# Peptides against a protein of PDB entry 2AUS: the designs that were tried, part 47

Target 1, 323 residues: chain A of PDB entry 2AUS
Amino acid sequence: ADIKREVIVKDDKAETNPKWGFPPDKRPIELHIQYGVINLDKPPGPTSHEVVAWIKRILNLEKAGHGGTLDPKVSGVLPVALERATRVVQALLPAGKEYVALMHLHGDVPEDKIRAVMKEFEGEIIQRPPLRSAVKRRLRTRKVYYIEILEIDGRDVLFRVGVEAGTYIRSLIHHIGLALGVGAHMAELRRTRSGPFKEDETLVTLHDLVDYYHFWKEDGIEEYIRKAIQPMEKAVEHLPKIWIKDSAVAAVAHGANLTVPGIVKLNAGIKKGDLVAIMTLKDELVALGKAMMSTQEMIERSKGIAVDVEKVFMPRDWYPKLW

## One batch from the design tools (peptide; aimed at target 1 L102 E151)

Design b2_p20_5_s1 (made by RFdiffusion4, then SolubleMPNN; from b2_p20_5, 12 letters changed)
Fold by OpenDDE base, seed 2:
Structure b2_p20_5_s1 (fold): chain B 323 residues (1-323), chain A 20 residues (1-20)
Amino acid sequence: as target 1 above (323 residues)
Amino acid sequence: SAEAEARARFERLLAEVEAK
């Protein structure tokens, strides 16, 4: 999410018709919910699946999905994609995560030694998935992007950690404890970030959702529930983007692959095989797909398949068929 | 308002889907 991607313009004369589509900030409340993602503050206690089932009951929804499991005891940022947006969670599963963790040491260690050893765990680490993980228990590498020690109080170490998707903080703390020579365990864990979703003004509780849904259904006040739900486009902010002509939108919405002539602008640094978001000129998500070309190839070539379209989100009728 | 125009477009699209 923090990587500012350069935008390369391929067609500077491309305009968009204001009568077509539904820009993320202009959707009617019913349509906004159908294409919504909640930045949920998951409470400690319930599973991520129980919380999704509660959101479906609270908001009277048929479908929802979460952007990456939090253990029952873990609180904080759980993106929950709603209804027609449910499959956008596939963009969030590989996204980086941030946590605040409380590590309890099983013996006394000098503060300078704690700081020195924890700094050695920045970078590539070897992990084994826990027994309760659906992931095969093979040794694998994971990147720790940063460790920031917030507080040291005797045997209690509060720290912030940025990690690659599927890094187990409990396993990290266990290995830190072994390296310190005294052992350690994870006392508390909160997720503070999941890709583009963080602790900010968009973070809402289950109680907030109950109240905001009531205000809409009983009092006719949609403002609160509208603010509590982010557009599905928020869930792809961290991906490289390709913006397409109005004339290409309906074809991609029908499941056609994106060809090079349909591209108006694109992010720098796209590689072949990357997951990319196909956007309209109004920043509406059309589809997710696999890049079949690099950014450079998409600029230099006049023809060919730029993106293999894997998942369409936009309805077929939002833009006219112009082919 | 841009929202009222968006609602009117949504209602038209809904009616076109229900008529199919």
Scores: peptide ipSAE 0.153, ipTM 0.721, DockQ to the pose 0.010
OpenDDE base, seeds 1, 3, 4, 5: peptide ipSAE 0.037, 0.088, 0.011, 0.012; ipTM 0.593, 0.667, 0.326, 0.333

Design b2_p20_5_s2 (made by RFdiffusion4, then SolubleMPNN; from b2_p20_5, 11 letters changed)
Fold by OpenDDE base, seed 2:
Structure b2_p20_5_s2 (fold): chain B 323 residues (1-323), chain A 20 residues (1-20)
Amino acid sequence: as target 1 above (323 residues)
Amino acid sequence: SAEEEARARFERLLARVRAR
């Protein structure tokens, strides 16, 4: 998620009309909620699905979805996309994750050996999905991006770990315990990051949402509920972006594929087949789609389909039809 | 319970790390 993507400008003269669209910071409160994502601190106990059902009841919503399942006993960062933004969770499922884990060792191990062995688990690891996973139990590789030991207290090891999506921390801890020769189990787990969502000032509880909704509905104070909900554009910050002309926005909002002439600027390093976010010049999310060209091809070509549009988010009427 | 003890250990360890 922290990869700074270079921005390549293709049309330096492209302007945007300030009267069109609703920039993420300029949405009326009802519209902000309709296109919102909550950075929820999921409590331990409930399933991720039960928590989503509670949010829908608290905020009087018809639809919501979560950015990747946490087990009942696992707490922490659960992005919950609301209403018209619900399908933005597809951008968060493949995103990297960070956890803080408590590993309990089944024997005494010198601290130097713990540190040395845990460092060997950085990089590619072989995992088998647990029995409770809907994923076929085939052996697969997963990336461990980093392991940071936070504290060692006898047989209890507290560590931070950054991992590829669908890495099982319980399986990682089991293999670390085997490599240490004493065995180990996962005692506790908290998710501290899911793509662009982390433990920061945007992290809110279910209790916060109850109180903030009450302040809005009973007291007319929208400030708290407005701050508790992030714009849906937050959920695509980690994706490569393509910014388009005002004249192309309505066509894409109607489900037309993005063609090369509609591109104003784009991120470097887009490959054919990548999931990309199509943005306005006001940083509004128009659609998600599959890149049909590389960044280089989108620069060099004068015509052709740049993005196969898979999911539209923007309403059809925010920008005028100019075709 | 062993689960309540594990949770209490985790919260104590996490609190010590956050206080740094």
Scores: peptide ipSAE 0.155, ipTM 0.778, DockQ to the pose 0.911
OpenDDE base, seeds 1, 3, 4, 5: peptide ipSAE 0.057, 0.074, 0.023, 0.098; ipTM 0.712, 0.727, 0.518, 0.743

Design b2_p20_6 (made by RFdiffusion4)
Pose (drawn by RFdiffusion4):
Structure b2_p20_6 (pose): chain A 309 residues (1-127, 142-323), chain P 20 residues (1-20)
Amino acid sequence: ADIKREVIVKDDKAETNPKWGFPPDKRPIELHIQYGVINLDKPPGPTSHEVVAWIKRILNLEKAGHGGTLDPKVSGVLPVALERATRVVQALLPAGKEYVALMHLHGDVPEDKIRAVMKEFEGEIIQRKVYYIEILEIDGRDVLFRVGVEAGTYIRSLIHHIGLALGVGAHMAELRRTRSGPFKEDETLVTLHDLVDYYHFWKEDGIEEYIRKAIQPMEKAVEHLPKIWIKDSAVAAVAHGANLTVPGIVKLNAGIKKGDLVAIMTLKDELVALGKAMMSTQEMIERSKGIAVDVEKVFMPRDWYPKLW
Amino acid sequence: HDIKEKVSTEPTTIEKRLAE
């Protein structure tokens, strides 16, 4: 997921006017929240659905959604997209996820076999692909390991299968998600307590600094997604519901294939929309016309890059 | 806020072990 993609510039002269839109990290606090995402450290106990409901209550929001469900007892990274950016979590499906898990073996197994068997579970699995498994600690029947997986991979099922392969059987004692696409345990990971307090600092004490840092621009959700940057003049047509045509492309990532989920970005690096690529990168460069992206969801409001009559 | 009372603030087993 976190492979740095090469950027190919087709129109080296394209410029963006600062009058229109906002750099993503410079939105007025209200707009920042309308188009924000929270990198939330989900506590054990509540369901992911319940956590989102609490967040809507805390931030007095109309809409919100999480990216990738965590079970009630699972803690860790739970991206929660807010308001207008609610559906941006779609951008996380192609990105992977990472967990730290504690596996309790129902029988004694030599460490040698445990490491050897765990390694064999990398690659493909049926229940999804397992990118990597790294054993952190093996203490008796307890195995602590880090695993990277494709989205929708049930870790409980993976541990159960490892138990079968070892014949002794296995139980997942605990699980914590450490990565969900671009969201990881860094300075943006916040708790529900921080969120409530920072909201009070803003609404009661008038200080927006803390609630601002606790919420990320929605563009964070597409950091690991192939991108197509378009001209200012092309933003309006897309923001108004039109698919993206090739003439509007300024630069794009290499490796885009037809059918890939892509992010359409302004030259300020704001998220305009998510869509499916109808052409490859090379076709987008060589061709002068045609629909480059079948737009599935528009995020940018019509007001930022307006059509003037 | 009453939601704060419902939220666990205790470190998990995994967090404790990783801190070691």

Design b2_p20_6_s1 (made by RFdiffusion4, then SolubleMPNN; from b2_p20_6, 6 letters changed)
Fold by OpenDDE base, seed 1:
Structure b2_p20_6_s1 (fold): chain B 323 residues (1-323), chain A 20 residues (1-20)
Amino acid sequence: as target 1 above (323 residues)
Amino acid sequence: DPILEKVNTEPTVIEKRLAR
């Protein structure tokens, strides 16, 4: 579910200068690419790292990074952040994921029993990371937000599953198979969502990227490559936001922590320790940081550090130095 | 492109089932 966050306004008189910054919709194509994220349809076969290396080669880029590893055999939504946006993947790593999985049962089970048992796996589950995971192989709890059975065809069960980041669908299917008493394995897996990135009109293949880059470089047609690349601000849509005064932007862009007087508006429900996006009044991403106050504390206090700035994205020159 | 020659373009079983 797209968490609609309430917006609390602290300064309703705050204006923004239209001459400062580069709103996501007004970036020249080269600048759009420098601050871009591709919603890639990762093919089955290659590693996520190989695919990122290929995108860098196709688009003639120095840097890129992905918004959470897909195994070689797994297809679907792989956000790939480009150039100056590369570190926006930090926002996507903790984001919820959705998958469609094909589970194969090792015996015959009545459909009603399949449905009943799979529903019991909604909620908190205990998982052990697989040997191939970079994560320490300790037992950990993960949330299954929902399971939606799409199709049951004999021993094949097609289902949609929403999960907490770092939930292992292969392990889930193994445990479902044990609970059914017949055993099961994951036949196929596709990721259909990674935070704000989903299967929609923004989903592009490696072939699309080759063609769209060719149309731009050889034919002078930038429209396709522009549409194939989302602004980096897309990668933070799921985060709580804090919007700041024009006078605070340059300081934050220089790596200064956000102080309470710089806040114009903010989302409700920010807790101390949350990852937050610091935005301009033009919805430009300035930085990611750690909330040092709750929303309530940011409203009630007149001073103090609101956000510990972890990663700046905005160039230092987009807004004037007003300190 | 030598990159694209290494990429399987066939729809997955899941993609074929979701398109029905």
Scores: peptide ipSAE 0.498, ipTM 0.918, DockQ to the pose 0.804
OpenDDE base, seeds 2, 3, 4, 5: peptide ipSAE 0.497, 0.490, 0.494, 0.491; ipTM 0.912, 0.909, 0.915, 0.912

Design b2_p20_6_s2 (made by RFdiffusion4, then SolubleMPNN; from b2_p20_6, 8 letters changed)
Fold by OpenDDE base, seed 3:
Parts: sequence; structure tokens; C-alpha cells
Structure b2_p20_6_s2 (fold): chain B 323 residues (1-323), chain A 20 residues (1-20)
Amino acid sequence: as target 1 above (323 residues)
Amino acid sequence: DPILELVNTEPTVLEKRLAR
């Protein structure tokens, strides 16, 4: 989410009709919910699946999905995509994560040594996935972007850690404990960030959702439930984007691949095989897809498939068929 | 509500430390 991506304009004359589509800020409340993502503060105790089931019950929804499992005991940021937005969670799987962890040391270690050794774990680490992961237990590299020690209280170390997707904090703490020579375990864990979703004013509890839904249904007050739900476009803010002509929107919304002539502007640094978000000129999410060209190829070429469209989100009727 | 009863868990030690 923190990578500023340059925007390259391919067609500076492309206009958008203000009467077409539903920009994220212009959706009626029911439509906003249908294309929404909750930045949920998951409580400790329930599974991520139980929490998703509860949100569906609270908000009277047929479908929802989460942006990456938190273990039952782990609290904090769990993005929950609603209804027609449910599959946008696939964009959050590769996103960086931040956690605050409580590490308990199995022996006494001087604070200076704790700080020095934990600093050595910034950068590339070798991890083995835990037994219960759906991932084959092969050794793999992962990036630790930063470690910030918040508090050291004897054998308890509270720290913030930014990590590449699929880094196991429990395994990190185990390796830190080995490097300290005394051993360690993860006492507690909270997720403070999942890509564009963080601890901010958009973070809501299950209690908040109960109250906000009640205020809407019983009192006619939509403001609270509207603020509690983010537009699905929030879930793709960290992805490279391609903005398309109004004339290309309906074709992509019908599941057609994006061709080079449909591109108005795009982010720099797209590589072949990258997950990209296809956007309207009003910053509406049309689809997710796989880049079939680099940014440079999409600029230089006059024709060809730019994006293999994997998942459409936009309804077929928001933009007219112009083919 | 059974959902509210299940969510009324005491804050973790970590959550208590982050609230300071």
C-alpha cells in the first residue's frame, strides 16, 4: 500500500460520461453494502470463518469472505468483503501485513542483546510453514520489512513487525529465541495491518456492526453503517491499476479480456503475470486480472491482450454496451 | 444475542498494553 506508483497517461483526450456507473462515493446504501468491505477488528476467541458467519447474520447477507485467516487467538485487522465484493479478498492475500506481537523469552537476556539480535531479523529470513498450513512445508524466504521494539519488560518483548504475505510470526519468534540462546514463544499476536486496511477510524467491532445495522433498520439512520463499510475499491488500492475507456467498460464487465486500445492510463512497473486492477476513469473497480504485458508493452503496442480478466466485479448495466 | 455474548471476552494482555 505504501508504494507510490507513477501514473502514465496513454490517452490524454479520454473523457468519461458522468451519468454512467456508480463511483464509490455515489452508491446508495444498499449498493454500497453489496460492493463493500468491512475493516473488522476480529476479537480473540472465534475463528475467522465464525466471524464471517456472524457478519452475514448481523447484516442479513448471503455471501461474505475474509482477506486472510487470523488464528482464533489472534485479534485485529480482518478485512471482510461483502456480497458482490466477496472475491476482492484475493487482492489482499499477496499484500504485506503488520502485527504487534508479545514474545516471551525462556531465559534472562540483557536488553541491548535483545535489541541487537532482533535488528538482525530485518530483511530476508528462511521459514518453514507450520504443520497446519495448506502450504507444503518447504523452506522458503520471506521479507521482514521492519521490527520496532515497543516495550521490553524482563522476559516479555512487545514489538511491531512488518512482513511479506505468508510470513509466520510464530516461526520468527522461535528463531529469535534460538538466536538469543534462551528460546522464545509467541504469547500473543494482533494484526494491525493487511495491505490498505489498518488500525484507523474505519476499524469496527462486531458490536459496532450490530448497533449500526439497528440504527439503519429501526431508526432510518444510514450514516453509521455507511461509514462502517468501505467501498470494494479500498481492497485494491495497493495493486497496480489500469484505467480504461468508457467504451471498454461494458466489454470487460461481460468478461472480455482488456485489449491495449481500451487503456487510458496505467501504473508504471507492471510486469507480465502481475495481478492488476482494471478501473474506470471514475475509480470504479471493473475487474481483477493477470497482466499479459508489461507497462512498457501496453504503452508501445497498438493491439493485443493487455489483461487476462480473471474476476469481474462491476455489473453489466452500469456502462452501456458500445460494441 | 448469542453473538454479543461470545464477543464479550476480556481484552488480551497485548490489547491492554497497546491501550496504554
Scores: peptide ipSAE 0.219, ipTM 0.787, DockQ to the pose 0.707
OpenDDE base, seeds 1, 2, 4, 5: peptide ipSAE 0.208, 0.202, 0.216, 0.185; ipTM 0.775, 0.762, 0.781, 0.771

Design b2_p20_6_s3 (made by RFdiffusion4, then SolubleMPNN; from b2_p20_6, 10 letters changed)
Fold by OpenDDE base, seed 4:
Structure b2_p20_6_s3 (fold): chain B 323 residues (1-323), chain A 20 residues (1-20)
Amino acid sequence: as target 1 above (323 residues)
Amino acid sequence: DPILELVNTEPTRLELLLAR
């Protein structure tokens, strides 16, 4: 998520009409909720699905979805996309994750050896998914981006770990324990990051949501519930973006594929087949789609389908039809 | 309320370690 993607400008003269659309910071509260994502602090105990069902009850919502399952005993960052934003979770499923884990060793190991062995698990690791995972139980490579040891207390090792999506921390700890020669197990786990969502001022509890909804409905105070809900655009911050002309927005909002003439600016490093976010010049999410061209092809070509539009988010009426 | 009962969970050992 922290890779600043270069922005390549294709049309430096493209302007946007300030009267069209609803920028993420200018949505009425009801519209903000309809296009919202909660950075939930999931408590230990409930399933991610139970927590989503509770959010729907608390906030009186018809639909919601989460940005990647946390096991019942695992706490921390669970992005919950609301109502019309529900399908934005598809952007969060492949996103990198960070955890803080407590590993318990089954024997005494010198701290220098713990530190040395855990450093060897940075980079590419071979994992076998647990039996209970919906994922085909094939050996697969996963990236460990970093391991930061926070504390070593005898047999207890507290560490931060950044990982590729679908890395199993329980399996990582098991392999670390094998490499140490004593064995280990995962005592506790918290997710501290899911793509652009982290432990920051936007992290809210289920209790906060109850109170903030009450303040809005009973006291008429919108401020708290507005701050507790992030715009859906937050959920795509880690994706490569393509910004389009105002004249292209309504077509894409109707489900038309993005063609090369509609592009104003784009991120570097888009490959054919990548998931991309189609944005307005006001940083509003229009749609998610599959790149049909590389960044270079989108620059060099004068015509063709740039993005196959898979999921529209923007309403059809926010921008006028200009065709 | 089942939601309020779940929010009043004691801090985990991990939460206590992260608060230090």
Scores: peptide ipSAE 0.024, ipTM 0.657, DockQ to the pose 0.572
OpenDDE base, seeds 1, 2, 3, 5: peptide ipSAE 0.022, 0.018, 0.017, 0.020; ipTM 0.639, 0.604, 0.526, 0.623

Design b2_p20_6_s4 (made by RFdiffusion4, then SolubleMPNN; from b2_p20_6, 8 letters changed)
Fold by OpenDDE base, seed 2:
Structure b2_p20_6_s4 (fold): chain B 323 residues (1-323), chain A 20 residues (1-20)
Amino acid sequence: as target 1 above (323 residues)
Amino acid sequence: DPILEEVSTEPTRLELRLAR
């Protein structure tokens, strides 16, 4: 999520009409909720599915979905996409994750050896999915991006870990314990990041959501519930983006593929097959799709399908049909 | 609210360590 992507401008004269669309920060409260994502602090105890069902009851919603399962005992960052934004979670499933973990060692190990062995687990690791996973129990590689030891207190090791999506921290701790020669288990786990969602001022509890919904419905105060819900565009910040002309927006909103002439600007480093976000010049999410060209091909070519549109989010009427 | 009665408000040992 922290990789600054270069922006290449293809059409420097392209303007946008201020009367069309609804920019993320200018949506009426009801529309903001319909296109919202909550950065939820999931409590320990409930499943991620139970928590989503509770949010739907609290906020009187028909649909919601989460950006990647946390186990019942695991707390922290659970992105919950609301109503019309529910399918934006597909952008968050492949995103990197960060955790803070408490590892308990089953024997005494010198601190220097703990630090040395844990550093060897940075990079590519071999994991087997746990028995409870719907994923076939094949051995697979996963990236550990970093391990930061925060505290060592005898047999208790507190550490931060950045990982590829679908890395099992419980399995990592088990393998660290084997490498230390004493064995270990995961005592506690909290998720501190899920792609663009982290522990910041946008993190809210289930209690916060109850209170903020009450302030809106009973007291007429929308400010708290507005701040508690992020625009769906937050859920695609980590993706490569393509910004399109106003004249192309309604076609893409009707499910047409994006063609090269519709592109105004784009991120560098897009490869064929990448998941990309199609944006307006007002940074509104139109659709998610699969890149059919590289960034270089989208610059050099005058025509052709740039993006195969897989999921439309924008309503068909926000921009006029100009064809 | 019966929804909130099922949610523990007690900080975990991990949360207590991260607040230090």
Scores: peptide ipSAE 0.162, ipTM 0.783, DockQ to the pose 0.783
OpenDDE base, seeds 1, 3, 4, 5: peptide ipSAE 0.143, 0.154, 0.126, 0.157; ipTM 0.775, 0.781, 0.772, 0.782

Design b2_p20_7 (made by RFdiffusion4)
Pose (drawn by RFdiffusion4):
Structure b2_p20_7 (pose): chain A 309 residues (1-127, 142-323), chain P 20 residues (1-20)
Amino acid sequence: ADIKREVIVKDDKAETNPKWGFPPDKRPIELHIQYGVINLDKPPGPTSHEVVAWIKRILNLEKAGHGGTLDPKVSGVLPVALERATRVVQALLPAGKEYVALMHLHGDVPEDKIRAVMKEFEGEIIQRKVYYIEILEIDGRDVLFRVGVEAGTYIRSLIHHIGLALGVGAHMAELRRTRSGPFKEDETLVTLHDLVDYYHFWKEDGIEEYIRKAIQPMEKAVEHLPKIWIKDSAVAAVAHGANLTVPGIVKLNAGIKKGDLVAIMTLKDELVALGKAMMSTQEMIERSKGIAVDVEKVFMPRDWYPKLW
Amino acid sequence: SEEEEWRKRFEEMLERAEEE
C-alpha cells in the first residue's frame, strides 16, 4: 500500500489560483471538520458502530463513518471520516492493514516449528492475501506477532488456521490494529477523551488549535491511492457531476491501470473525487480526448471552483 | 477474569517488544 508512486507531469505550465479552494491543511475550522478524518485509537469494549455514534455526539455531527470495522474487543487505528468526507473511507479498501496480535497456542509447540509454520502463511489465504508476518515474541504458548494484510482479512480466522496447521489449535487472545492504509500510530492518533476535551476547548474556551490537530484533512485518506491532478478549470465540471476527460489532466501517478480506483486532485492537492480509471497512465498522456475517470463520488463542493456564467 | 489476564499479558509482551 505504502509504495511511493512516481509523478508524471503532462502540463508543466499549469498554475492554480489561490482564490479558489484552500490548501487542505488551511481550511477554516468548520470546513476542516466538514471535510475531515479522525485517526482514532479505538478502545476495547465498544463496537466500531458505537464508537462512530459517540464521535457524532461528541462533535455534534450529522454524519460520520469508519474505515474498516474493528470488533468490540479490538483496539487500535480506526479511521473515522466526518460529515462531507464520510465516504472517503472507500479510499482505504485498496490500501492494506497491519495488526499486532497475541496468539495463545492450545498446546506446546517448539519455537522452531511455530516460526516455520507462521512463515508459510504469507501470501494467499481463504476465508485475502497476507503480505507479511513478523514474530515479535514467543513465550511458551504465547505468540506475539505483527501481520500485514489485505483489507477485509479476518485475523481471527488466520490465527485459527495457524492453530490447525500446528494441530495443537490456536486462540486469538488479543488484537490491535497498528495501520489502516495511511493511518498509523503517529502524532495524529487520538483517543475519544482527547476528542471530547479538545472539542470543549474549542466550543467553550474558543481555542481551535487542539480540535484542529485531532482531525486530519480528508486528503489523508487518499495518501496511498494513485492520483490524477487536474487544471483549475476542470475542477468545476467534475464538482458538478461530469466525469473527468483527458484534457483536464495536468499530472498523474505512473502505474494507473484501467479499473483502478483513483483520486482526482486539484493543483492544491485537495481531494476533488474518487473514481475508476477508464484509461492507463500512458493512454492518459498520449490521448487528447476521452473519459479518463468514471467518477464515483464527488467530495469538493461546487462553491470552491465555481462555474461562472 | 481470563480476558483481563490475556489483556494484561498482551500489554506486557507488547511493552517488551517496543523497548527492544

Design b2_p20_7_s1 (made by RFdiffusion4, then SolubleMPNN; from b2_p20_7, 9 letters changed)
Fold by OpenDDE base, seed 1:
Structure b2_p20_7_s1 (fold): chain B 323 residues (1-323), chain A 20 residues (1-20)
Amino acid sequence: as target 1 above (323 residues)
Amino acid sequence: SAEEEARRRFERLLARARAR
């Protein structure tokens, strides 16, 4: 998520009308909720689906969805997209994850050997999905981006791990235990990051949401519930972006594909087939789509379909129809 | 009891790791 992407400007004269759209910082509270994502601290015990159902009840919502399942026993960062933003969770599924794990070793191992062996698990690993996974149980490669040992206390190893989406930490710990020669199991797991969502001041509990909703509905205090909900644009911060002309926004909001003439600026390094966020010049999320061109092709070409629009978020009426 | 003990141990270790 922290990859700074270069921004290439294609049209340096493009202006935006301040009367059109609703920038994330200017949304009325009801509209902010309709296009919101909660950075939830999921408690251990409930399923991710039960927690989403509770949030819907607490906040009186019709729809919500989560940014990638946490097992019942796993706590921590669970992005929950609300109402009209519900489909933005698709952007979070492929995002990298970070966890803090407690590994329990089944025998005594010198600390130097623990550190050496765990470092060898940085990089590409082969995993088989667990039986409970909806994913076909085929062997697959996954990336471990980093392993940071936080503490070693006898047979207990606390570590931070950054991983590719769909890496199984339980399987990683099992293989580390085999490599150490004594065996190991995952005692505890917490997710500390899901793409752009991390443990920060935006992380809220179910109890916080109950209280903040009460303060809004009974006491007229909007501030707490407003801060507890992030704009849906937060959920796409890790994606490559394409910013479009005001004249192209309404067409894309109606489900038209983005054509090259509509592009004002874009991130470097877009490849054909990448998931991209289509943004207004006010950093409003219009749609998610599949890149049909590279960044270079979008710069060099004067025409053609740049993005196949898959999911529209922006209402059709925020920008005028200019066709 | 073993799961509760593991959780309490995790919380203690996590708290110590955050204080460093």
Scores: peptide ipSAE 0.201, ipTM 0.835, DockQ to the pose 0.949
OpenDDE base, seeds 2, 3, 4, 5: peptide ipSAE 0.183, 0.180, 0.024, 0.187; ipTM 0.813, 0.818, 0.565, 0.826

Design b2_p20_7_s2 (made by RFdiffusion4, then SolubleMPNN; from b2_p20_7, 8 letters changed)
Fold by OpenDDE base, seed 1:
Structure b2_p20_7_s2 (fold): chain B 323 residues (1-323), chain A 20 residues (1-20)
Amino acid sequence: as target 1 above (323 residues)
Amino acid sequence: SAEEEARRRFEELLARARAR
């Protein structure tokens, strides 16, 4: 669920200069691409790395990165961050994921029993990462947020599943099959959500990108390629946000830590150690960083480091130096 | 192949589920 985070205002009189920065809706096409993220429908077959390499070739890009690996056989939502936005993918790695999976049972099981047992797998599960994972093969807890059975057809079970980042659906299906007593395997998997990216009108294929780039470069039509690329700010919609004064933007864009006096408004429920997005009053992403204070501490304190700035995205010249 | 059949079944069931 997109938890709507409450917004707490610290400075209700803070204004922003409309001449400074480039809000997502006001970026020229070249700048939009430089700060873009594609909601790619990854085809089955290629690796996520091969697909990123193809996008770089199609769109004539120097740099790109993906918001979390899909296995070769897995299709669906692969966020691909472009150029100057490439590092925004770090915000998507810890984000929840949704999948549609086809589970094939190795024996006949009554539908009522299938439904009952699958419901027991909602909540905390213990998983061991597969051998191919770069993650140490230690047992770890993961959350299954929900399981929605879409269809049962004999031994085939189509279901939607919402999971914590790094939950292995193949392992989940194996354990469901054991609990059913007949065994099961993952026949097919599609990712339908990665944080703020889902199956919607923004989902595009590699073929769409070829055509849309051609329409822009050969026919001068930028509309399609503009719509096919989301602003990098989309990739941080799920994060807690801190909005800062215009006078603080240039310092943060130069890599300075955010101090408490720079805060105009912030989301409720920030904890020390959380990944947060530092935003302008025009909803431009300045930087990602680690919260050094809770929301409450950021409200109550008059001074101190609020955010340890880990990654700057905004150019240094979009806002004037006011120090 | 067993993989092609699994893909076909997935697409069929997914299409049926989206039509409800």
Scores: peptide ipSAE 0.364, ipTM 0.911, DockQ to the pose 0.924
OpenDDE base, seeds 2, 3, 4, 5: peptide ipSAE 0.265, 0.278, 0.329, 0.264; ipTM 0.872, 0.877, 0.899, 0.872

